# Peptides against a protein of PDB entry 4N78, part 74

Target 1, 186 residues: chain A of PDB entry 4N78
Amino acid sequence: HFQVICRLLGYQGIAVVMEELLKVVKSLLQGTILQYVKTLMEVMPKICRLPRHEYGSPGILEFFHHQLKDIVEYAELKTVCFQNLREVGNAILFCLLIEQSLSLEEVCDLLHAAPFQNILPRVHVKEGERLDAKMKRLESKYAPLHLVPLIERLGTPQQIAIAREGDLLTKERLCCGLSMFEVILT
Target 2, 155 residues: chain B of PDB entry 4N78
Amino acid sequence: MAELQMLLEEEIPGGRRALFDSYTNLERVADYCENNYIQSADKQRALEETKAYTTQSLASVAYLINTLANNVLQMLDIQASQLRRMESSINHISQTVDIHKEKVARREIGILTTNKNTSRTHKIIAPANLERPVRYIRKPIDYTILDDIGHGVKW

## One batch from the design tools (peptide; made by RFdiffusion4, then SolubleMPNN)

Design b2_p13_4_s3 (from b2_p13_4, 9 letters changed)
Fold by OpenDDE base, seed 4:
Structure b2_p13_4_s3 (fold): chain B 186 residues (1-186), chain C 155 residues (1-155), chain A 13 residues (1-13)
Amino acid sequence: as target 1 above (186 residues)
Amino acid sequence: as target 2 above (155 residues)
Amino acid sequence: SDYLERFLELTTP
């Protein structure tokens, strides 16, 4: 489903959706959640010491659960605050999944374009084969498919310009060095 | 354009009309040959004349068909060439537009991205000396402070 | 060079 969404929306559509989600998340965080957090901080136990590590993770969890039991059981916290947190969580997960799906699509595009862009796959050398010989063979095999050089030889100046620009755009993708999710987390 | 127009408006219709007229003429020639054969005392001569007329008529029709066919082929070639040029132009425009759209889209999404930083997972170093657990005294929590938050449920 | 910068440079007409 996310793959289909990525294909349908493209970069522009994804950007719009992400911007809107960020607005929603910001609104939730700065609004209701912040208010709850502030209020909860006021009612938090003044002395909540870290239990001994000897109690183990379950014991520590039980300790904190006991300390915060009354807060956790607060009806408004369960109904409103936790719901808002779920919404934020869902938004974050959505962003993550969109980015992952987009990255997969981009990787596929890069892989498909590679033969046309003089990008050779990592060659697994079978036992007894020379890496250099295999690489040369692959280079020779795919040389006729190099699109930009082909168009430079046969195309009009306008076509050459478009081909070069298209080639560059094809090579430079988000998945190569950019992260949207990190921006969301900051 | 002028050549194509001439083919469409003059040459091809003219050729079709010529073929139709030829058909009519062939019928007249056939009638003449039949009558001539019946009326002629020299049947052999009449037959030879009929053969001559038939050959001439067939040759003329063949010529007309060939001319018309060539004109139609020429018309199709011109049209095909025009279509190819149009297609090339449309493709060029389409590609230019697509590239532009891609650039715009990239700008929009780019502002929402940052360089991938492999954040070194800082190992949370647990403090070495955990102090003795102090006895927890349960104090009742007053939740009235939360009444104004959310849906404002008054208890 | 910052990949982001390069990525955005591609968007300049």
Scores: peptide ipSAE 0.296, ipTM 0.740, DockQ to the pose 0.491
Fold by OpenDDE base, seed 2:
Structure b2_p13_4_s3 (fold): chain B 186 residues (1-186), chain C 155 residues (1-155), chain A 13 residues (1-13)
Amino acid sequence: as target 1 above (186 residues)
Amino acid sequence: as target 2 above (155 residues)
Amino acid sequence: SDYLERFLELTTP
């Protein structure tokens, strides 16, 4: 599903969706969640010391559950605050999944374009084959497919300009060095 | 442009008319030859005349067909060339627009990105000194402070 | 060179 979404939206569509999600997340964080957090901080026990490790994980959990029982049982916290947190979480997950899907799509595009851009795959050398010979063979095989040099030789000046620009745009993709998710997390 | 127009409006229609007229004339010639052969006392001479007319007529028709065919082919070649030029122009414009759209889209998404940094795993430093559990005296929490926050059920 | 900078430079006419 995310792959289809990425294909349909493209860079522009993804940007728009991400911007809107960021706005929503910001509004939730700065609004209701912040208010609840502030209030909770005010009512939190001033002295909540870590129980002794000797109580084990169950004992520690029971201790904290007891200390925070009233807070956890607060109905509004469960209904409103947790819902908002779920929304934030969903938004974050959505962004992550979109970026991952986009990256996969771009990698596929790069792989498909590689033979036309003089990018040779790393060849697994079978036992007994010389790496150099295999590379030369591959270079020779794909040399006629190099698009930019081909167009430079046969094309009009306008076609050459378009080809060069297209080649550059094809090579420079988001997945090569950029992350949207890191921006969202900050 | 002028050549194509001349072909479409003058040469090809003219050639078609000429061919049609030739067909009509051939029928007349055939009738003449038949009658001439029947009425002539010298059948050998009449036959030779028929052969001559037949040869001439066939040559004429062949010429007309060839001329017409060449004109049609020329017309088609000119039209094909025009279509190719138009296609090339459209493709050029389309590619230019697509590149432009891509650049715009990249600007929009680019502002939402940062360079991939090797995430320095922030080592959560566990506090070294486990403070001794101080007996927590539970004070009643007044939740009325939260009453103005959200659409919670007013109990 | 900052990849982002290069990426954005491609967008300039």
Scores: peptide ipSAE 0.296, ipTM 0.740, DockQ to the pose 0.487
Fold by OpenDDE base, seed 3:
Structure b2_p13_4_s3 (fold): chain B 186 residues (1-186), chain C 155 residues (1-155), chain A 13 residues (1-13)
Amino acid sequence: as target 1 above (186 residues)
Amino acid sequence: as target 2 above (155 residues)
Amino acid sequence: SDYLERFLELTTP
């Protein structure tokens, strides 16, 4: 589903969706969640030290549960605050999945374009074959597929310009060096 | 354009008319030859005349067909060339627009990106001294202050 | 910063 969304929206559509999601997240964080956090901070124990390890994990858990019992039992926290946090989490998850899907799509595009852009795959050399000879054979095989040189030879100046620009745009993708998710986390 | 117009409006219609006229004339010639053969006492001579007319008629029709065919082919070539030019122009415009759209889209998404950085793993610092838990005296907390916050259901 | 700059430079008309 995310792959289809990425294909349909493209860069522009994804950007718009991401911006709106960021606005929603910001609104939730600065609004309801912030108010709940402030209230919770006011009611939090002023001094809550780590219990001794001698109490064991269950005892430590019970200790913290007891210290936070009034907070945990607050019904509105469970209903409103946690719901908002879930929404934020879902938004973040959505952004992550979109970026991952986009990256996969871009990688596939790069792989498909590679033969036309003079990018040769790594060749496994079988025993007894020279790497150089195999590479030369591959180069010779794919040489006619090099699109930009072909158009430069046969095309009009306008076609050449478009081909060069298209080639550059094909090579430069987000997945090569950019991340959106890191921006979302800040 | 002038040549194509001449072919479409004058040469090809003219050739078609000429061919139609030739058909009508051939029918008349055939009737004449048939009647001449029947009425002639010298059938050998009539036959030779018929052969001559047939040869001439076939040559004439062949010429008309060839001329018309060449004109049609020429017309088609010109039209094909025009279509190719139009297609080329449309493709160029389409590609230019697509590239432009891509650039705009990249600009929009680019502002939402940063360079891939190696995630700094935060070191979890363990507290040095586990202090004894101080017994906390619970005071009743009034949560009614939160009743006006959010879109939750008022119980 | 270099890749992002390059990426954005491609968007300039």
Scores: peptide ipSAE 0.294, ipTM 0.737, DockQ to the pose 0.504
Fold by OpenDDE base, seed 1:
Structure b2_p13_4_s3 (fold): chain B 186 residues (1-186), chain C 155 residues (1-155), chain A 13 residues (1-13)
Amino acid sequence: as target 1 above (186 residues)
Amino acid sequence: as target 2 above (155 residues)
Amino acid sequence: SDYLERFLELTTP
């Protein structure tokens, strides 16, 4: 699903969606969640000592339940606050998954474009073969596919300009050195 | 354009008219030859004259047809060339617009990004002899992001 | 220049 979304939205659409998600997250964090956190801090017991181990696990649990009774009984915590936190989490996860899917799509594009851009895959050398010889064979194999040189030879000046620009844009993708998710985390 | 216009408005219509007139003339020539043969005391001479007129008329018609055909072909070639030029122009505009949109989109998404740490290892390498240097030297692509997801591509 | 700068430079007409 995320792959399809990435394909449909493109860079611009993804940017818009992520910006809106960030706004939503910010709104949730600075608004409702913050208010609930403040409220919870007010009802939090000022002093909570560790109960004696003699009470056993059930007794210890009961002790903490008693100490946190007001928090546990706060109905809005279970409904609104946790839901908002879930929404924030989902938004973050969505951003992550979108970036991953985008990166996948871009890598695929780069791989597909590589033969046309004088870029060769890393070769696996079999026994008895030399890396240099194999590379030369690959170079020779893909030489006719180099699009920009071909267009430079056969195309109009306008076509050459477009080809060069397109080639550059094809090579320079987000996945090559950029991260959106890191921005979200900072 | 002037040549195409001349072909469409003058040469081809003129050729069609000439061909039609030639048809009418052929009928007259045929009638003449028939009558001449019937009335002539020298049938052999009349026959030879008929042959000559027939040959001449057929040659003329053939010439007219050939000329008209060539003009039509030329017209079609010019039109085809014009269409190709238009197509090329449209494609160029379309590509220019797409590139522009891409640049805009990149700007928008780029502001939401930061540089990431890249691995020194990459799956794609440049050949030893590059025909065209890469404009920007970049660090190798970090493919580690794909380690935990299905990529469907053999690297 | 870092990759981001280069990436953004491509956005210039």
Scores: peptide ipSAE 0.282, ipTM 0.735, DockQ to the pose 0.611

Design b2_p13_4_s4 (from b2_p13_4, 8 letters changed)
Fold by OpenDDE base, seed 1:
Structure b2_p13_4_s4 (fold): chain B 186 residues (1-186), chain C 155 residues (1-155), chain A 13 residues (1-13)
Amino acid sequence: as target 1 above (186 residues)
Amino acid sequence: as target 2 above (155 residues)
Amino acid sequence: SNYKERFLELTTP
């Protein structure tokens, strides 16, 4: 599903969706969630000392339950705050999945374009074969497919310019060195 | 353009008119040959004259048809060439627009990105074509991003 | 140069 979404939206559509999601997340974090966190900080016991280990696990649990009674009884925390956190989580997951899907699509595009751009695949060299010889053979095999040099020889100046620009745009993709998800996490 | 205009406005219409005139003339020739045969005391001579007129008329019509056909073909070739030029122009514009749209889209999405802290994964050794401006040396594609993608979660 | 900068530079006419 995400792959289809990525194909349909393209860079522009994805950007718009991501921007809106970022706005929503920011709004939730800076608004409702922040307010709840502040409220929780106010009701948090100022001094929560670790009970003595002698009370055992049940006693320690009861102790913390008693100290956090006001927090646990804050019913709105469970409903509204957790819902907002869930929404934030869903938004983050959505962004992650979109980016992953986009990256896969871009990698596929790069792989498909590679023979036309003088990008040779990593060849597994069998024992006894020289890597250099295989690489030269591959270079020779794919040399006729190099699009930009071909157009430079046969094309008009305008076609050459477009081909060069297209080649550059094809090579420089988001997956090569950029992350949207890292921005969301920050 | 001048040649195409001449074909469209003068040569082809002229050829069509000539064919039409030849049709009317053929009818007159046929009538003449028929009457000549009936009135002639020497039927053999009349028949030979009819054969000569028939051959001449057919040759004339064939010439007119051939000339007209060649002119039409020439016209079509010129038009086809013009269409190819237009197609090339449209294609160029379309590609330019697409590139522009791509650049705009890239700008929009690019501002929402940060550089990946790519661990120095081995540079896919693109053959150093010396002619590439150093500025466009592609950073190694981190294919490890794909390693986590495919462990069967069919989303 | 930062990949991001290069990526964005490609967007300039």
Scores: peptide ipSAE 0.318, ipTM 0.747, DockQ to the pose 0.628; fails the geometry check
Fold by OpenDDE base, seed 2:
Structure b2_p13_4_s4 (fold): chain B 186 residues (1-186), chain C 155 residues (1-155), chain A 13 residues (1-13)
Amino acid sequence: as target 1 above (186 residues)
Amino acid sequence: as target 2 above (155 residues)
Amino acid sequence: SNYKERFLELTTP
């Protein structure tokens, strides 16, 4: 599903969606969540000492449950605050999944374009074959497919310019060095 | 453009008319030859004349057809060339627009990106000193402060 | 070179 979304939206569509999601997340964080957090901080016991390890995991859990009982039982916290947090979480996950899907698509595009851009795949050398010989064979095999040199030889000046620009745009993709998700987390 | 116009407006229509006229003339010639053969005392001479007229007529028609065909082919070649030029122009424009759109899209998404940093996993330093449990006296928490925030059911 | 800068530079006419 996310792959289809990425294909349909493209860079522009993804950008728009991400911007809107960021706005939503910001509004949720600065609004309701912040208010709840502030309130919780005010009511939180100033001194919550770690129970002695001797109480064991159940005892420690009971201790914290008892101390936080009033907070946990606060109905509005469960309904409104947690819902907003879920929304934020969903938005973050959505962004992550979009970026991952986009990255996969771009990698595929790069792989498909590679033979036309004089980018040779890492050749697995089978036992007994010389790496150099195999590389030369591959170079020779794909040499006629190099698009930019081909267009430079046969094309009009305008076609050459377009081909060069297209080549650069094809090589420089988001997945090569950029992250959207890191921006969302910041 | 002038050549194409001449072909379309003058040469091809003219050739078609000439061919039609030739057809009409052929019918007249045929009638003449038939009558001449019937009326002539020298049938051998009449036959030779018929052969000559037939040969001439066929040659004329063949010439007209060939000329017309060549003109039509020339017309089609010119039109094909024009279409190819138009196609090339359209393709160029289309590619330019696509590149431009891509650049715009990249700007839009690019502002939402940062360089992939090999995030140094910040080691969460666990606080070393486990503070001793202080007896927590539960003060009742007044949650009424939150009543104005939620669209909760006014009971 | 900041990849982001290069990426954006390609977008400038």
Scores: peptide ipSAE 0.333, ipTM 0.753, DockQ to the pose 0.498
Fold by OpenDDE base, seed 5:
Structure b2_p13_4_s4 (fold): chain B 186 residues (1-186), chain C 155 residues (1-155), chain A 13 residues (1-13)
Amino acid sequence: as target 1 above (186 residues)
Amino acid sequence: as target 2 above (155 residues)
Amino acid sequence: SNYKERFLELTTP
């Protein structure tokens, strides 16, 4: 589904969706969640010492449960705050999945374009074959497919300009060196 | 444009009219030849004259048909050439617009991006064997950056 | 130039 969404939206549509999600996340974090965090800090015990190790894991858990009883019993935390956190989580997850799907689409495009851009695949050398010979054979095989040189030879100046721009745009994809998700996490 | 217009408005209609007129003339020639053959005491001479007129008339009609056909073909070639030029122009505009749209879209999404921290490429310990300087093979697009992307997401 | 700058530079007419 995310792959279809990426294909449908393209860069522009994805950008719009990501911007809106960022706004939503920001609004939730700076608004409702912040207010809950402030409230929780107010009700947080001022002095919470680590219980003695002698109480064991169950005793320590009970101790913290008792110290945080008011927080645990805070009904709004279980409903509104958790819902907002879930929304934030879903938004972040959505952004991640969109970026991953976009990257997959871009890789596919790059792979399809590679033979036309003088990008040779990694050659698997079988035993007894020379890597250089295989590479030369592949270069010779794909040389007629190099689009930009072909257009430079046969095309009009306008076609050459378009081909060069198209080639550059095809090579320089988001997945090659950019991350949207890292921006969301900052 | 002037040539196409001349073909459409003058040459082809004129050729069609000439062909129609030639049909009328052929009928007259046929009538003349028939009457001449009936009235002539020398039937052999009349036949030779008929043959000559028939040959001339057929040659004239053939010429008119050929001229008309060539004009029609020329017209079609000019029109086809014009359509190809128009198509080329439209394609150029379309591609320019698409490139522009792509640039705009890239700007919009690019604002929302940061540089991937190239994890310190572990020094690919150059295998000890200095393999001969492999000719500057354009570094294949390293898709390994995507190795972490998509693993486990069964979509 | 970082990749982002190059990516954005491509958007300039």
Scores: peptide ipSAE 0.329, ipTM 0.752, DockQ to the pose 0.628
Fold by OpenDDE base, seed 3:
Structure b2_p13_4_s4 (fold): chain B 186 residues (1-186), chain C 155 residues (1-155), chain A 13 residues (1-13)
Amino acid sequence: as target 1 above (186 residues)
Amino acid sequence: as target 2 above (155 residues)
Amino acid sequence: SNYKERFLELTTP
């Protein structure tokens, strides 16, 4: 589903969706969640130190549960605050999955374009074969597929310009060095 | 353009008319030859005359067909060339628009990106000394201050 | 130049 969304929206559509999601997240964080956090901070124990390890994990858990009992039992926290946190989490997850799907699509595009852009795959050398000879054979095999040089030789100036622009845009993708998710986490 | 127009409006229609007229004339010639052969006392001479007319008629038709065919081929070549030029122009415009759209889209998404970096992890440090838990005296908390906060969903 | 700057430079008409 996310792959289809990425294909349908493209860069522009994804950007719009991401911007809107960021606005929603910001609104939730600065609004309802912030107010709940402030209120919770006011009712938090002033001093809550780590209990002794002698109490064991269950005892330690019970200790903290007791210290936070009034907070945990607050009904509105479970309904409103946690719901808003779920919404934020879903938005973040959505952004992550969109970026991952986009990256996969871009990698596939790069792979498919490689033979036409003088990018040769890594070659496995069999016994008795020289790497250099095999690479040379591959170069010769794919040389006619190099699109930009071909168009430069046979095309009009306008076609050459378009081919060069297209080649550059094909090579430079988000997955090569950029991340959106890191921005979302800040 | 002028040549194509001449072919479409004058040469090809003219050639078709000429061929049609030739057909009509050939029918008349055939009738004449048939009647001449029947009425002639010298059948050999009439036959030779028929052969001569047939040869001439075939030559004329062949010429008309060849001329018409060449004109049609020329017309098609010109039209094909025009279509290719139009296609090239449309493709160029389309590609230019697509590249432009791609650049705009990249700008919009690019502002939402950062360079890939290794995430800094925060080191969790355990306290040096474990302290005894301090008993906390519970005070009643009034949560009514939160009643006006949120979207009002109750479970 | 970082990759982001280069990427954005490609968007210039």
Scores: peptide ipSAE 0.331, ipTM 0.747, DockQ to the pose 0.488

